Peptides against a protein of PDB entry 3J47. Designs and how they scored, part 42

Target 1, 121 residues: chain A of PDB entry 3J47
Amino acid sequence: IRLTNQLKSLKGLQSKLKDVVEYLDKVINKELPINHTILGKLQDVFNLLPNLGTPDDDEIDVENHDRINISNNLQKALTVKTNDELMVIYISNLVRSIIAFDDLIENKIQNKKIQEQRVKD
Target 2, 26 residues: chain B of PDB entry 3J47
Amino acid sequence: NAQYHLLVKQGDGLLTKLQKYGAAVR

## One batch from the design tools (peptide; made by RFdiffusion4, then SolubleMPNN)

Design b2_p15_1_s2 (from b2_p15_1, 9 letters changed)
Fold by OpenDDE base, seed 2:
Structure b2_p15_1_s2 (fold): chain B 121 residues (1-121), chain C 26 residues (1-26), chain A 15 residues (1-15)
Amino acid sequence: as target 1 above (121 residues)
Amino acid sequence: as target 2 above (26 residues)
Amino acid sequence: SEEEKLLKEIQKALA
């Protein structure tokens, strides 16, 4: 149950992120007007992201475009890393749940055997 | 990616077996 | 029993 809920939650998050990306692509392509409310919420999300620029990168007179690209690449790398870590945690929890269920089943089988033996005695 | 998908597939298989077993034990 | 068989299958899959 808990693992299934986590998977469902993760799938829901993935779907939501896909929708956001699709929306942004449509806005960039001028297929849809800019929604200021959505944009504001996205800005809030980005502001909660760790500063991907090292303090040293802020002092480098690299053209703003190159800094943005580097920051985006670092953000992408961190996102991928975080995703991988979350996947590992998910799989670990899944395995733990399977083991716990196996133990529960074994305990139930043993209890049934003990009960059957008591009825025969 | 392929390793991840394989691991997920294996986990799903185990979960399915576990569900069948749980149903049989009830 | 069918239950024991299923348990063995799970154990085999975990090994």
Scores: peptide ipSAE 0.315, ipTM 0.837, DockQ to the pose 0.088
Fold by OpenDDE base, seed 3:
Structure b2_p15_1_s2 (fold): chain B 121 residues (1-121), chain C 26 residues (1-26), chain A 15 residues (1-15)
Amino acid sequence: as target 1 above (121 residues)
Amino acid sequence: as target 2 above (26 residues)
Amino acid sequence: SEEEKLLKEIQKALA
């Protein structure tokens, strides 16, 4: 039962990670805006991951030290991957903001040029 | 790690420039 | 204008 639940959880996580990657690709390609709700849910999943990997304190047998290290390494790897994904999202948002501001500036410059031409006429 | 920090630093620099521009356009 | 200078600087940073 426990092993089956772990496998199911892992498969669920894998599917969710795939969905996140697909979403991130769409965001990078400017096909979709950043969805704060998805980001929040992703953060929640990652905050729950440490709790999923913590065996209850009662089964800390000494033989589990190697397993705990492996689990910690996996969690660390997942955390790094998550951080990378968040960074990509952040950079994508930053780039979009910069482009939007650039367009606004260009529009303002054009408007000023039009006004100056009108005053000269 | 170094590439990450460099990317973040570049992003922060752009953000700062953007803020200055926004202030000048007002 | 100062605004144009800032725009050029942003464009340069994006490039």
Scores: peptide ipSAE 0.300, ipTM 0.842, DockQ to the pose 0.085
Fold by OpenDDE base, seed 4:
Structure b2_p15_1_s2 (fold): chain B 121 residues (1-121), chain C 26 residues (1-26), chain A 15 residues (1-15)
Amino acid sequence: as target 1 above (121 residues)
Amino acid sequence: as target 2 above (26 residues)
Amino acid sequence: SEEEKLLKEIQKALA
């Protein structure tokens, strides 16, 4: 039951990671804004990952050792993938912030120039 | 990957510039 | 202005 739940959770995580990647691709392509809900879900998955990799000592049948190692490796791989996705989201947010600040600064500079011209007139 | 690290470094550089600019605008 | 200089630096970094 526990292994099945872990596998189901991993499949769910994999599906969510796929959704995040697709979303990030759209964000990188400037097709969509960053969805905070996806980030929250990804963080939740990351917080759950340590719990997914702990084989409870109680179900260590020797035959499942390879499956447990595969599961742990998969979880580690998913963690790395999640970290990479979070990083992409972070960079995307930074880029958007930079663009927004650039526009804000330009607007402020223009407003200052307009005020300076009004004082000279 | 080296490309990822480079991208992060570039992002950090831009963030630093943005922070300086934001401070100067304020 | 210092603001314009910083804007130019940001633009240069984005390019």
Scores: peptide ipSAE 0.312, ipTM 0.844, DockQ to the pose 0.085
Fold by OpenDDE base, seed 5:
Structure b2_p15_1_s2 (fold): chain B 121 residues (1-121), chain C 26 residues (1-26), chain A 15 residues (1-15)
Amino acid sequence: as target 1 above (121 residues)
Amino acid sequence: as target 2 above (26 residues)
Amino acid sequence: SEEEKLLKEIQKALA
């Protein structure tokens, strides 16, 4: 039962990571806006990761210490990777906002020029 | 890390320019 | 205008 649950969780995490990568690629390519729901779900997955790596306290065998350290290192590496992905998303949103604002300013300038020309005519 | 900080710095620079432009257009 | 100059600078930064 435990191994099956771990495998299922790992498959779920793998699928989610794939979805995040695909989303990030689309954001980088300016095809999709940032989806806050995906970020929320990713955060939830990471908050659940410590619970997935905690072996039940009952078998204190010395061999488990190396596995716990490996699990902690993996969790740390995954956390860093997730933070990097979130940063990429943040930067992508920032760039999109800047472009949108630039377009807005350009439109405002054009409208002003049109109005000034109409007043002169 | 260094590449990320560079990208952030470039973004901040663009944002600052945008803010100045927005203030000038007001 | 000053606004046009600033717009050109932004466009240059985006290119």
Scores: peptide ipSAE 0.298, ipTM 0.836, DockQ to the pose 0.078

Design b2_p15_1_s3 (from b2_p15_1, 8 letters changed)
Fold by OpenDDE base, seed 3:
Structure b2_p15_1_s3 (fold): chain B 121 residues (1-121), chain C 26 residues (1-26), chain A 15 residues (1-15)
Amino acid sequence: as target 1 above (121 residues)
Amino acid sequence: as target 2 above (26 residues)
Amino acid sequence: SEEERLLKEILESLS
C-alpha cells in the first residue's frame, strides 16, 4: 500500500514532466500559439489529477484512506503550484516581448520621422 | 480559476495584437 | 500610421 502510493505519485509526476517536455517541443517548433499550448497542457494536468488520486479498487485499504487523501492533496497542491509558476513565467515573457516590440516600433517611427524631415529640408 | 482564465484571455488578446504588429512592420 | 495605431492598441491592452 505505502509503496504503491509512492509509485503512483511518481508516475503522476513523470506524466506531468512528459507534458512539460511536449509543451516545450511544440513551442520550439512553433506548431501552436504559446497560449493555446499552455492552456492545453494545464487542461492535461487537471485531467490527470483524478487519475493520480484514485488507487485501483483492489488496493484500497480502509485504514490508509486518510493518508491517501493527504498524499493526493499534497500532490494536487504541488501540481497547482507548478502550473501557477509556469503561468507567471509565461505572462512575464509575453509582457517582455510586448515591451521589446513597443521599443522596436517606436524606434521605427522615429527613424521614419527623421527621414521625412530630411526629405523636406 | 476565474482570475487565471481572465489573465489567459488577456494574454491571448495581446498575442493577437502582437502578431498584427509584426505583420505591419514587415 | 497603421503601425502607430497597433502600438497604441498594445499599450492600451497592457494598462
Scores: peptide ipSAE 0.415, ipTM 0.852, DockQ to the pose 0.087
Fold by OpenDDE base, seed 1:
Structure b2_p15_1_s3 (fold): chain B 121 residues (1-121), chain C 26 residues (1-26), chain A 15 residues (1-15)
Amino acid sequence: as target 1 above (121 residues)
Amino acid sequence: as target 2 above (26 residues)
Amino acid sequence: SEEERLLKEILESLS
């Protein structure tokens, strides 16, 4: 029962991670803005990852050591993948903010030029 | 790791420029 | 002028 629940949770996590990657790709492609709620949920999932890899102390068979190493490698890979995804989100938001700021500045420069022309006339 | 650090460095550079520009517009 | 220069530098960094 517990192993089945862990497997189900892992499959659920994998599905969610796939959804996150797809969302991040859309964010990178400027199709969607960053959603803080999704990001927060991702962070929560990652904070819970250390708890997903603790096998109950009672089933340490030698066959579980290889499975533990695989689980640790998977957790590490997931952590790295998440960090990469968060970084991509950060950079994407930064770029968007810069572009929006650039547009604002250009508008201010244009307004200033218009005012200077009005004073000369 | 190296690509990650490069991307972060570029982001920080952009952030710095954005901050300077924001200060100039105020 | 300074604002325009800073804007250009930002745009160059995005390229």
Scores: peptide ipSAE 0.404, ipTM 0.858, DockQ to the pose 0.089
Fold by OpenDDE base, seed 2:
Structure b2_p15_1_s3 (fold): chain B 121 residues (1-121), chain C 26 residues (1-26), chain A 15 residues (1-15)
Amino acid sequence: as target 1 above (121 residues)
Amino acid sequence: as target 2 above (26 residues)
Amino acid sequence: SEEERLLKEILESLS
């Protein structure tokens, strides 16, 4: 029962992570805006990941060392993957901000040119 | 790690430029 | 203008 529940929870997490990746890909491709709620949930998951791989203080029998290492490696891999996804979101937001500022600057330059032309006329 | 740090550094540079521009537009 | 210079600097950083 406990192992089955853990496997089910892990599968659920994997499915959610896949959904996040798909969302992030859409954000990278500028198909969707950044959703702050999704970003917050991802950060929460990231903050909880270190706690998911700590075996409770139950007797670390030597035979479980490989299983613990595999669990820790999986957690590290998930952490790296989540970090990469967050980085992509950050870069996407940065690029969008830069584009918006570029458009603002160009609009201001154009408005200034129009005003200068009106003063000369 | 090195690629990540490079991307972060580039992002920080852009943010700094955006801040300077925002100050000049005000 | 200073604004045009700053815009050019931003564009250069994106390139």
Scores: peptide ipSAE 0.395, ipTM 0.854, DockQ to the pose 0.085
Fold by OpenDDE base, seed 5:
Structure b2_p15_1_s3 (fold): chain B 121 residues (1-121), chain C 26 residues (1-26), chain A 15 residues (1-15)
Amino acid sequence: as target 1 above (121 residues)
Amino acid sequence: as target 2 above (26 residues)
Amino acid sequence: SEEERLLKEILESLS
């Protein structure tokens, strides 16, 4: 029972970690718009969290049940925290990209104005 | 959660404005 | 003019 629960928790964590990595790769490659996919993956993580904490209904001694529940709650909290940190990194990178694009557009407008003035002269 | 959603919403707003501007410059 | 207006709106959103 305990070993099976630990293995299940590890598998769930591995799956979530894989999803996070895949999301980060898509963001780095500019393949995904920021908000809907992030929220979707966050929701997927939250939907997997209950599955990480379901003790098998087998007769677990009350003392072991409390320790397992505390460990599962801590693992869930750490997973949420990690996801939030990754989200902050993602948003920060998005903002940087927006600023860089804004600067590029401004430069393009300025260059166009300079060229138009040269044609009039 | 609420602060996170607000930050995400602000990011989406900026992205939308950027897309509109990019379309206007073309 | 429209391009400049949109640029200003972006800058205001970043502030």
Scores: peptide ipSAE 0.427, ipTM 0.852, DockQ to the pose 0.079

Design b2_p15_1_s4 (from b2_p15_1, 7 letters changed)
Fold by OpenDDE base, seed 1:
Structure b2_p15_1_s4 (fold): chain B 121 residues (1-121), chain C 26 residues (1-26), chain A 15 residues (1-15)
Amino acid sequence: as target 1 above (121 residues)
Amino acid sequence: as target 2 above (26 residues)
Amino acid sequence: SEIEKLLKEIEESLS
């Protein structure tokens, strides 16, 4: 029962991570805005991932070791993948912030030029 | 990793330029 | 203009 629940939770997590990756791809492609709530939940999932790999010491069956290694490799791969996706989101937000700030600066420059022209007239 | 670091460096460079420009417009 | 150029380069790198 506990192992089946862990496997189900892992499959659920994998599906959620796939959905997140798909969301992140849409954000990169500017199809969707960045949702801070989704990012926060993803970060929480990542912070919990190291804790998911502590098997209680009691039933070390040798067959479980290969499954644990596969699970750990998958978990590590998922962690790396999501870290990369979070980085892409961060960069995308940074770029958007830079564009917005550039537009703000240009608007301020134009306003100053208009004021200087009005003083000369 | 290398592509990511390159992107981060480009982003940081842009941010720095933007900050300088923003300070000059004040 | 130079900032816009750098933004385009970043966008191209994301793509």
Scores: peptide ipSAE 0.362, ipTM 0.860, DockQ to the pose 0.079
Fold by OpenDDE base, seed 2:
Structure b2_p15_1_s4 (fold): chain B 121 residues (1-121), chain C 26 residues (1-26), chain A 15 residues (1-15)
Amino acid sequence: as target 1 above (121 residues)
Amino acid sequence: as target 2 above (26 residues)
Amino acid sequence: SEIEKLLKEIEESLS
């Protein structure tokens, strides 16, 4: 029962990660804006990942050790993929913030020039 | 990882430049 | 102009 639930949870996580990758690709292609709710859900999944890999110490039968190692490797691979996705989102947000700040600076410079012209007249 | 760290470093450099320009415009 | 140039370089790096 526990192993089946872990496999089901892992498959669910893999499906969610695939959906996130597809979303990120759409954001990179400027087809969709960055959704902060998706970021929050990814962070929640990342915070839950260590709990998926902690075998409760008591029922490690020797036959489960190879399956646990495979599960840990897959979890590690999924963690790396999630980190890469979060990094792409972070960079995309930074770039957007930089563009917005540049536009604000330009607007302030223009407003100052207009004010200086009005004082000179 | 290395390409990402390089990209983050470039982004941080840009943010720092923008902050300096923002302070000069204030 | 310099900031716009740097933004273009970042966009090219993301592509």
Scores: peptide ipSAE 0.334, ipTM 0.855, DockQ to the pose 0.077
Fold by OpenDDE base, seed 3:
Structure b2_p15_1_s4 (fold): chain B 121 residues (1-121), chain C 26 residues (1-26), chain A 15 residues (1-15)
Amino acid sequence: as target 1 above (121 residues)
Amino acid sequence: as target 2 above (26 residues)
Amino acid sequence: SEIEKLLKEIEESLS
């Protein structure tokens, strides 16, 4: 029963992680804005992962070592994937900031040209 | 981690250049 | 287009 629940939770996490990657790909492609709520939820999931590897102190039976190693490997894999997702979000925000600055600069240049033309007339 | 930090550092460098460009257009 | 150069550098960093 416990092993089956762990496997089910792992599959659920894998599915959610796939959805996050798909969302991040859309953000990279500028198809969607970054949703901070999704990031917050992902961070919450990550913060809960260390607690998935703490067996309740009672039955330290030898079977827990392989489960702890699998849980630790999964936590590491999830940590790496979360870091990659955060990186994608950071770069996406950076690119958006650059585009916004470019538009602001262009608008300022245009406004200056219009003002200079009005002074000549 | 090292690749991530390198990418972040490159991004910060680009942002700094963009800020300088924006200041020059003012 | 200095901003376009910066965008290209970002794209190269993502590759």
Scores: peptide ipSAE 0.346, ipTM 0.861, DockQ to the pose 0.081
Fold by OpenDDE base, seed 5:
Structure b2_p15_1_s4 (fold): chain B 121 residues (1-121), chain C 26 residues (1-26), chain A 15 residues (1-15)
Amino acid sequence: as target 1 above (121 residues)
Amino acid sequence: as target 2 above (26 residues)
Amino acid sequence: SEIEKLLKEIEESLS
């Protein structure tokens, strides 16, 4: 039962990570806006990861030390991956803000040109 | 970490350039 | 044109 639940949780996490990567790729390619809800859900998943790797305290057998180290390394790797994803989101937001600001500047320039033309007429 | 900070710094630099351009068009 | 240059720099930074 525990192993099957762990496997199911891992498969679920893998699927979610794939979805996040696909979303981030679309955001980088300017195909989709950043969704803060997806980010929040991802953060929640990562906050639950430490709880998935904690074996119940009851069997302190010496063989568990290597498993704990593997779990910690996996958690660290997942944290790094999360940070990379958050970085991509941040950069994507920055790029969108830059594009939006550029469009505003262009619109302002065009409006000024139109006003100057109307004053000459 | 260093690559991350470099990328963020590049983004901030671009934003700053854009802000200067926006101020010049005002 | 200057904005287009900035956009190209951004694109290059993402590559």
Scores: peptide ipSAE 0.344, ipTM 0.855, DockQ to the pose 0.087

Design b2_p15_2_s1 (from b2_p15_2, 9 letters changed)
Fold by OpenDDE base, seed 1:
Structure b2_p15_2_s1 (fold): chain B 121 residues (1-121), chain C 26 residues (1-26), chain A 15 residues (1-15)
Amino acid sequence: as target 1 above (121 residues)
Amino acid sequence: as target 2 above (26 residues)
Amino acid sequence: IIDEIREEVLKLLLE
């Protein structure tokens, strides 16, 4: 029962991670706006991932140790990959915020020039 | 890792320049 | 200054 629940939770996590990667790719491709709530929940999941790799010290048979090490290395590699994807999104958001702020500044400068012209007429 | 930190640092540098410009236009 | 920021941002997007 406990192992079956862990396997189901791991499959659920893998599916969720795939949905995340697909969402991340759509955001990179500018097909979707960045949802801060999704990013926050992702960051929380990744901050909890280091705590998912400590089985408390009671009874893991030596035959499971190689499979667990491969699974932990794969999970660590997936964590690094998703951290890199979150990083690309953070940069893409930063750039979008910079462009939007640039346009706001330019609009403010233009409005100021129009007001200065109206005071001279 | 190192290339990413460089890219983040460049983005933060641009954001800082943009913030200074926004404050000067205020 | 704005045009320089835009150009740097565009460089960061094309890398």
Scores: peptide ipSAE 0.363, ipTM 0.867, DockQ to the pose 0.050
Fold by OpenDDE base, seed 2:
Structure b2_p15_2_s1 (fold): chain B 121 residues (1-121), chain C 26 residues (1-26), chain A 15 residues (1-15)
Amino acid sequence: as target 1 above (121 residues)
Amino acid sequence: as target 2 above (26 residues)
Amino acid sequence: IIDEIREEVLKLLLE
């Protein structure tokens, strides 16, 4: 019963992480706007993940070391993967902000040229 | 970490150039 | 990828 509940909770977490990845991919592909609340919660999950992977210093028998190392390596690999996804989102936002600002500059130049033409006529 | 910080620093450099260009067009 | 995005942004800033 206890182990089955842990496995069910882990599968639920895995499904939720998959939904987050799919959301992040849609944001990267410009299909959805960035939700700051989702990104903040995702960052909070990343800050908590290292604390969930540190066993408190109480007595780990040597036979569990390989299974714990595999779990910690998987958690570290998932943390790296989603840090890379967050980085791609950050860059995509930066590029969008740059393009939008460039378009604003060009629009301002064009408006200035139109005003200068109207003063000469 | 180092690659991430390098990339962020590069983005900040581009944003700073864009801000200077926007100020020159004002 | 990052360098390609940088080149595209540089092109957009120079046009």
Scores: peptide ipSAE 0.327, ipTM 0.863, DockQ to the pose 0.050
Fold by OpenDDE base, seed 3:
Structure b2_p15_2_s1 (fold): chain B 121 residues (1-121), chain C 26 residues (1-26), chain A 15 residues (1-15)
Amino acid sequence: as target 1 above (121 residues)
Amino acid sequence: as target 2 above (26 residues)
Amino acid sequence: IIDEIREEVLKLLLE
């Protein structure tokens, strides 16, 4: 149950991220007007990600196209790392669920054998 | 991405086999 | 690592 719910939540997140990307592509292609409410919520999601480049509030004055590329590369690297970590957690929970189920089956087989012995005595 | 999807698909296959085994032991 | 864990899970499910 818990693992299936986590997988469902992750699939739901992936679908929503895909919908956001598709929306952003349509906005870039001028097929849709910029929805400020969607953009604001997306900015809030990016602000809830560890800000990988709040310069300390004292360096507002270097408009370098290179800093935007570094922050985007770091965000991409953290997104990939987070995806890999979530994958490892998913597999680990899968394996634990398999082991716990195997133990449950073995315990059930043993309990049946004990009941069959008690009926023969 | 593709390797992750393949890995998840294999995990779902294992879960399906495990569910069948659990149903046979019932 | 991930492939090794997969192989162990496959082994455990075939027993």
Scores: peptide ipSAE 0.320, ipTM 0.860, DockQ to the pose 0.071
Fold by OpenDDE base, seed 5:
Parts: C-alpha cells; structure tokens; sequence
Structure b2_p15_2_s1 (fold): chain B 121 residues (1-121), chain C 26 residues (1-26), chain A 15 residues (1-15)
C-alpha cells in the first residue's frame, strides 16, 4: 500500500509539473495570463509533500533509513524544482507588469505632447 | 534561496525606477 | 530612463 501511494503521488506530481512547465512556456510566450488555480494546486502539492513523507511510527527495521533519506532527497529536489518554476512565474509576471506600465507611461507622454502642440497652434 | 532573493531584489529595483518615472510623468 | 529600464528588464529576461 505505501509504495503504491508514493508511486501515485510521484506520477501525480510529475503530471502537475508537466502542466506547470507547459503553462510557464505559454506565460513566457505571452499566450496566456497566469492561472491562479494552477498556482494554488501547486502550492497545495508543496504543503502536502512534507506530510506524505512522514511515516506513522509503526515498526523498526534498519533497512528503512536509506529509503527515508532517498525519499527526503527526492522531496527536496522536487521542492527546489517547483521553487524554480514559481520563481520563473513570478519574474514573468513582474516583467509583464513592468512592460504594461512602461506602455502606459509612454502613452501618457505622447498624449501630453499632442495637447501641448494643439495649444501652440 | 539566495539567487531567488537576488532576482526578487533586482525586480523590485526595476519596479522602483518605473514608479519614480511614472511619478515624474504625472 | 525608459530605455535604461527596458535594458535592465531585457537583462533579467536573458539571465
């Protein structure tokens, strides 16, 4: 049962990670706005991953310590990977906000110049 | 963590420059 | 100023 749940969680995470990468590529390419639902589901997976790695404290055997370290290292690697993905999303949003604000400033400058010309004519 | 904070600080620096420019155009 | 902001944004996109 435990191995099947870990494999199912890993497959679910891999699928979500792929969906996030595809979403990030569409965000970088300006094809889509940020889907808050994907971000929320990713954050939920992050909050649940630490809890999915805690074994209930039933039964000592010395072979489990290396498997726990591998699971913790995989969880850390997945945490780093998704932190990097969230960072790319954040930067992409920041850049879009900067470009949109730059365009608004330029439009305001142009409108001011047009008004100043109309007052001189 | 450190690289993330560096990128966030650079983005905040750009946003601050943009805000100053927006205030000067007002 | 605008051109400098654009250059800094482009640098952040290329890193």
Amino acid sequence: as target 1 above (121 residues)
Amino acid sequence: as target 2 above (26 residues)
Amino acid sequence: IIDEIREEVLKLLLE
Scores: peptide ipSAE 0.348, ipTM 0.863, DockQ to the pose 0.052

Design b2_p15_2_s2 (from b2_p15_2, 10 letters changed)
Fold by OpenDDE base, seed 3:
Structure b2_p15_2_s2 (fold): chain B 121 residues (1-121), chain C 26 residues (1-26), chain A 15 residues (1-15)
Amino acid sequence: as target 1 above (121 residues)
Amino acid sequence: as target 2 above (26 residues)
Amino acid sequence: LIDKIRKEVLELLLS
């Protein structure tokens, strides 16, 4: 149950991120009007990402296209790293759940055999 | 990505087999 | 059946 919910949540997040990208592409292409509420929520998501390349709010000099690229690359690298770590944790929890379930089944079979032997004695 | 998706798919297949086994032992 | 599942899990862990 918990692992299936995590996988479902991750798939849901991936689908939502795709929908956001498709929405942004439609806004860029002027196919849809800019929805300020969606942009505000998207900004909140970006602000919750570790700002490993926002210069302190006083140095938003538009001149460093290279700093924006480095910041975006660092955020992307952290997102990829976090995704890989979550994947490893997911697999590890899957394996642990399988082992624990196998042991539970074996214990149940053994308990049934012991009970059947006690009824024959 | 592709290797991970394959591994997750194999894990889900194994979990489904395990669930069937757990239902048969119940 | 159990042994087959254990083998499939081990193959997933070693892959």
Scores: peptide ipSAE 0.337, ipTM 0.863, DockQ to the pose 0.056
Fold by OpenDDE base, seed 1:
Structure b2_p15_2_s2 (fold): chain B 121 residues (1-121), chain C 26 residues (1-26), chain A 15 residues (1-15)
Amino acid sequence: as target 1 above (121 residues)
Amino acid sequence: as target 2 above (26 residues)
Amino acid sequence: LIDKIRKEVLELLLS
């Protein structure tokens, strides 16, 4: 019973991770706007992932160990890929924010110059 | 990892510079 | 100074 529930929870987590990757791909492709709340929750999940990889050293049969190691390596590779995708999204947003703020600064400078010219006339 | 951290640091550096300009324009 | 930031941002976008 306990082992079956853990396997079900792991399958549920795998499905959610797939949905997350698909969401991130849509955001990278500009099909969906970036949701900061989703991104923050994803970052929190990934910050907790380093704690998922401590095998307590108690008795797993050698044949299950190779399949579990392959699954863990694949999950680690998927985690790295998702971190890279999150990074691209973060940088893209940062750059857009920088450009928008630069334009705002330029507009403020121009408005000040126009006001100074109107006071001299 | 290293290229990621470098790119994030460069972005943060630009953001910090931009914040200083925003404060100077106020 | 603003033009330097724009240039640095453009360099980051093109890298």
Scores: peptide ipSAE 0.327, ipTM 0.859, DockQ to the pose 0.047
Fold by OpenDDE base, seed 4:
Order: structure tokens, then C-alpha cells, then sequence
Structure b2_p15_2_s2 (fold): chain B 121 residues (1-121), chain C 26 residues (1-26), chain A 15 residues (1-15)
């Protein structure tokens, strides 16, 4: 039950993330108007990411385009790193849940064997 | 990325086997 | 079947 619920929640999260990406692609392609509420929530998620990219305020005038690309690459690298860390945690929890289920299975088999022995006596 | 998907797929496969076993032990 | 699952889990833990 618990492991099935975790897998279901992860699949649900994956589906929601896919829906968000598809929505963002439609907004980028101008197929849908910008929803300020969705953007605000995404911005809140990005603001909860450690601000890796306040360059100290001391260089006025190198083209905004290269800084945006570097910031996007850093943010992408951080998102990948965070995703890798979350994955390691997820796998660790999955393995722990599998071990706990194996122990539960073994306990059920032992209990069944004990009951079968008690019926033969 | 590919190793990630492989590891997740292996975990899902193991979970599916575990679910089948849990259903057979019920 | 159980022993195969245990072996797969052990291989994942040792990997």
C-alpha cells in the first residue's frame, strides 16, 4: 500500500510536470495567453531555488543576452543537480520500501507455515 | 539522464514484481 | 520468485 501510493504520487507529479511543460510550450508559441497565476506559482518555485545568480551590481553594460544564457545554463545545471539528488532520495526510499515489503512477505510466509503446522498437530 | 531513466525503470519493474507478490500473498 | 527479487534488491544495494 505505502509503496504503491508513493509510486502513484510520483506518477501524478510526473504527469503534472508534463502538463506544466506543455502549457509553457503553448505560451511560448503564443497559442495561449500568459496566465499570471501559473507564472506566479512557477516564479515562487524558482525563487525557492537558491538564488545562484545575483552577480554583484558592479558591471553595467555587457549585453543582457549572454548573462541570460549563462544564468539559464546555471539554473539548468542546478535543476539537474537537484533532480539527481531527489532521484537518489527517491531510489533510497524505494529500496527501503522494497526491503520492508520483503520482510513483510517473509513474515506472512512464516505465519502461514506456523498455521499449517498447527492444523496438522 | 539515460542512467536515471534506466534506474527508475528498474525500480518500477521491481515494484511491479513486489505488487504481484503482495497480491498473491493476500 | 522471492529469491530473484531479493537478489535484484541486493544487486541494487551493492550497486
Amino acid sequence: as target 1 above (121 residues)
Amino acid sequence: as target 2 above (26 residues)
Amino acid sequence: LIDKIRKEVLELLLS
Scores: peptide ipSAE 0.340, ipTM 0.859, DockQ to the pose 0.057
Fold by OpenDDE base, seed 5:
Structure b2_p15_2_s2 (fold): chain B 121 residues (1-121), chain C 26 residues (1-26), chain A 15 residues (1-15)
Amino acid sequence: as target 1 above (121 residues)
Amino acid sequence: as target 2 above (26 residues)
Amino acid sequence: LIDKIRKEVLELLLS
């Protein structure tokens, strides 16, 4: 039951993430206007990502385009790394769950065999 | 990405088999 | 059937 609920929640999250990606692709393709509410929630998600690189506001000169690209690349690299780490954690939890379920099945089979022996004696 | 989807698909397949077995033993 | 599932789990763990 608990494991099935976690899997269902994860599948639900995966579906929602897919819907967000599909929405973002439509916005990038200019097929839909930017929904400020979705953009605000996405901004909140990105603001919860550690802003690795507030450059101090003290030199206005023409190099700002490369720094924005470097910050975006670092944020992207960190997002990929975080996704890979979350994936490893997910697989590890899945495997632990499978092992625990296999042990439960084996214990149930053994209990059934013991009960069948007691009925024959 | 592709390896991730493959691994998730394999995990889902295994979980489905395990669920069927757990239901048959129940 | 169980042994096949165990084998598949072990293969997944070792991959």
Scores: peptide ipSAE 0.315, ipTM 0.846, DockQ to the pose 0.060

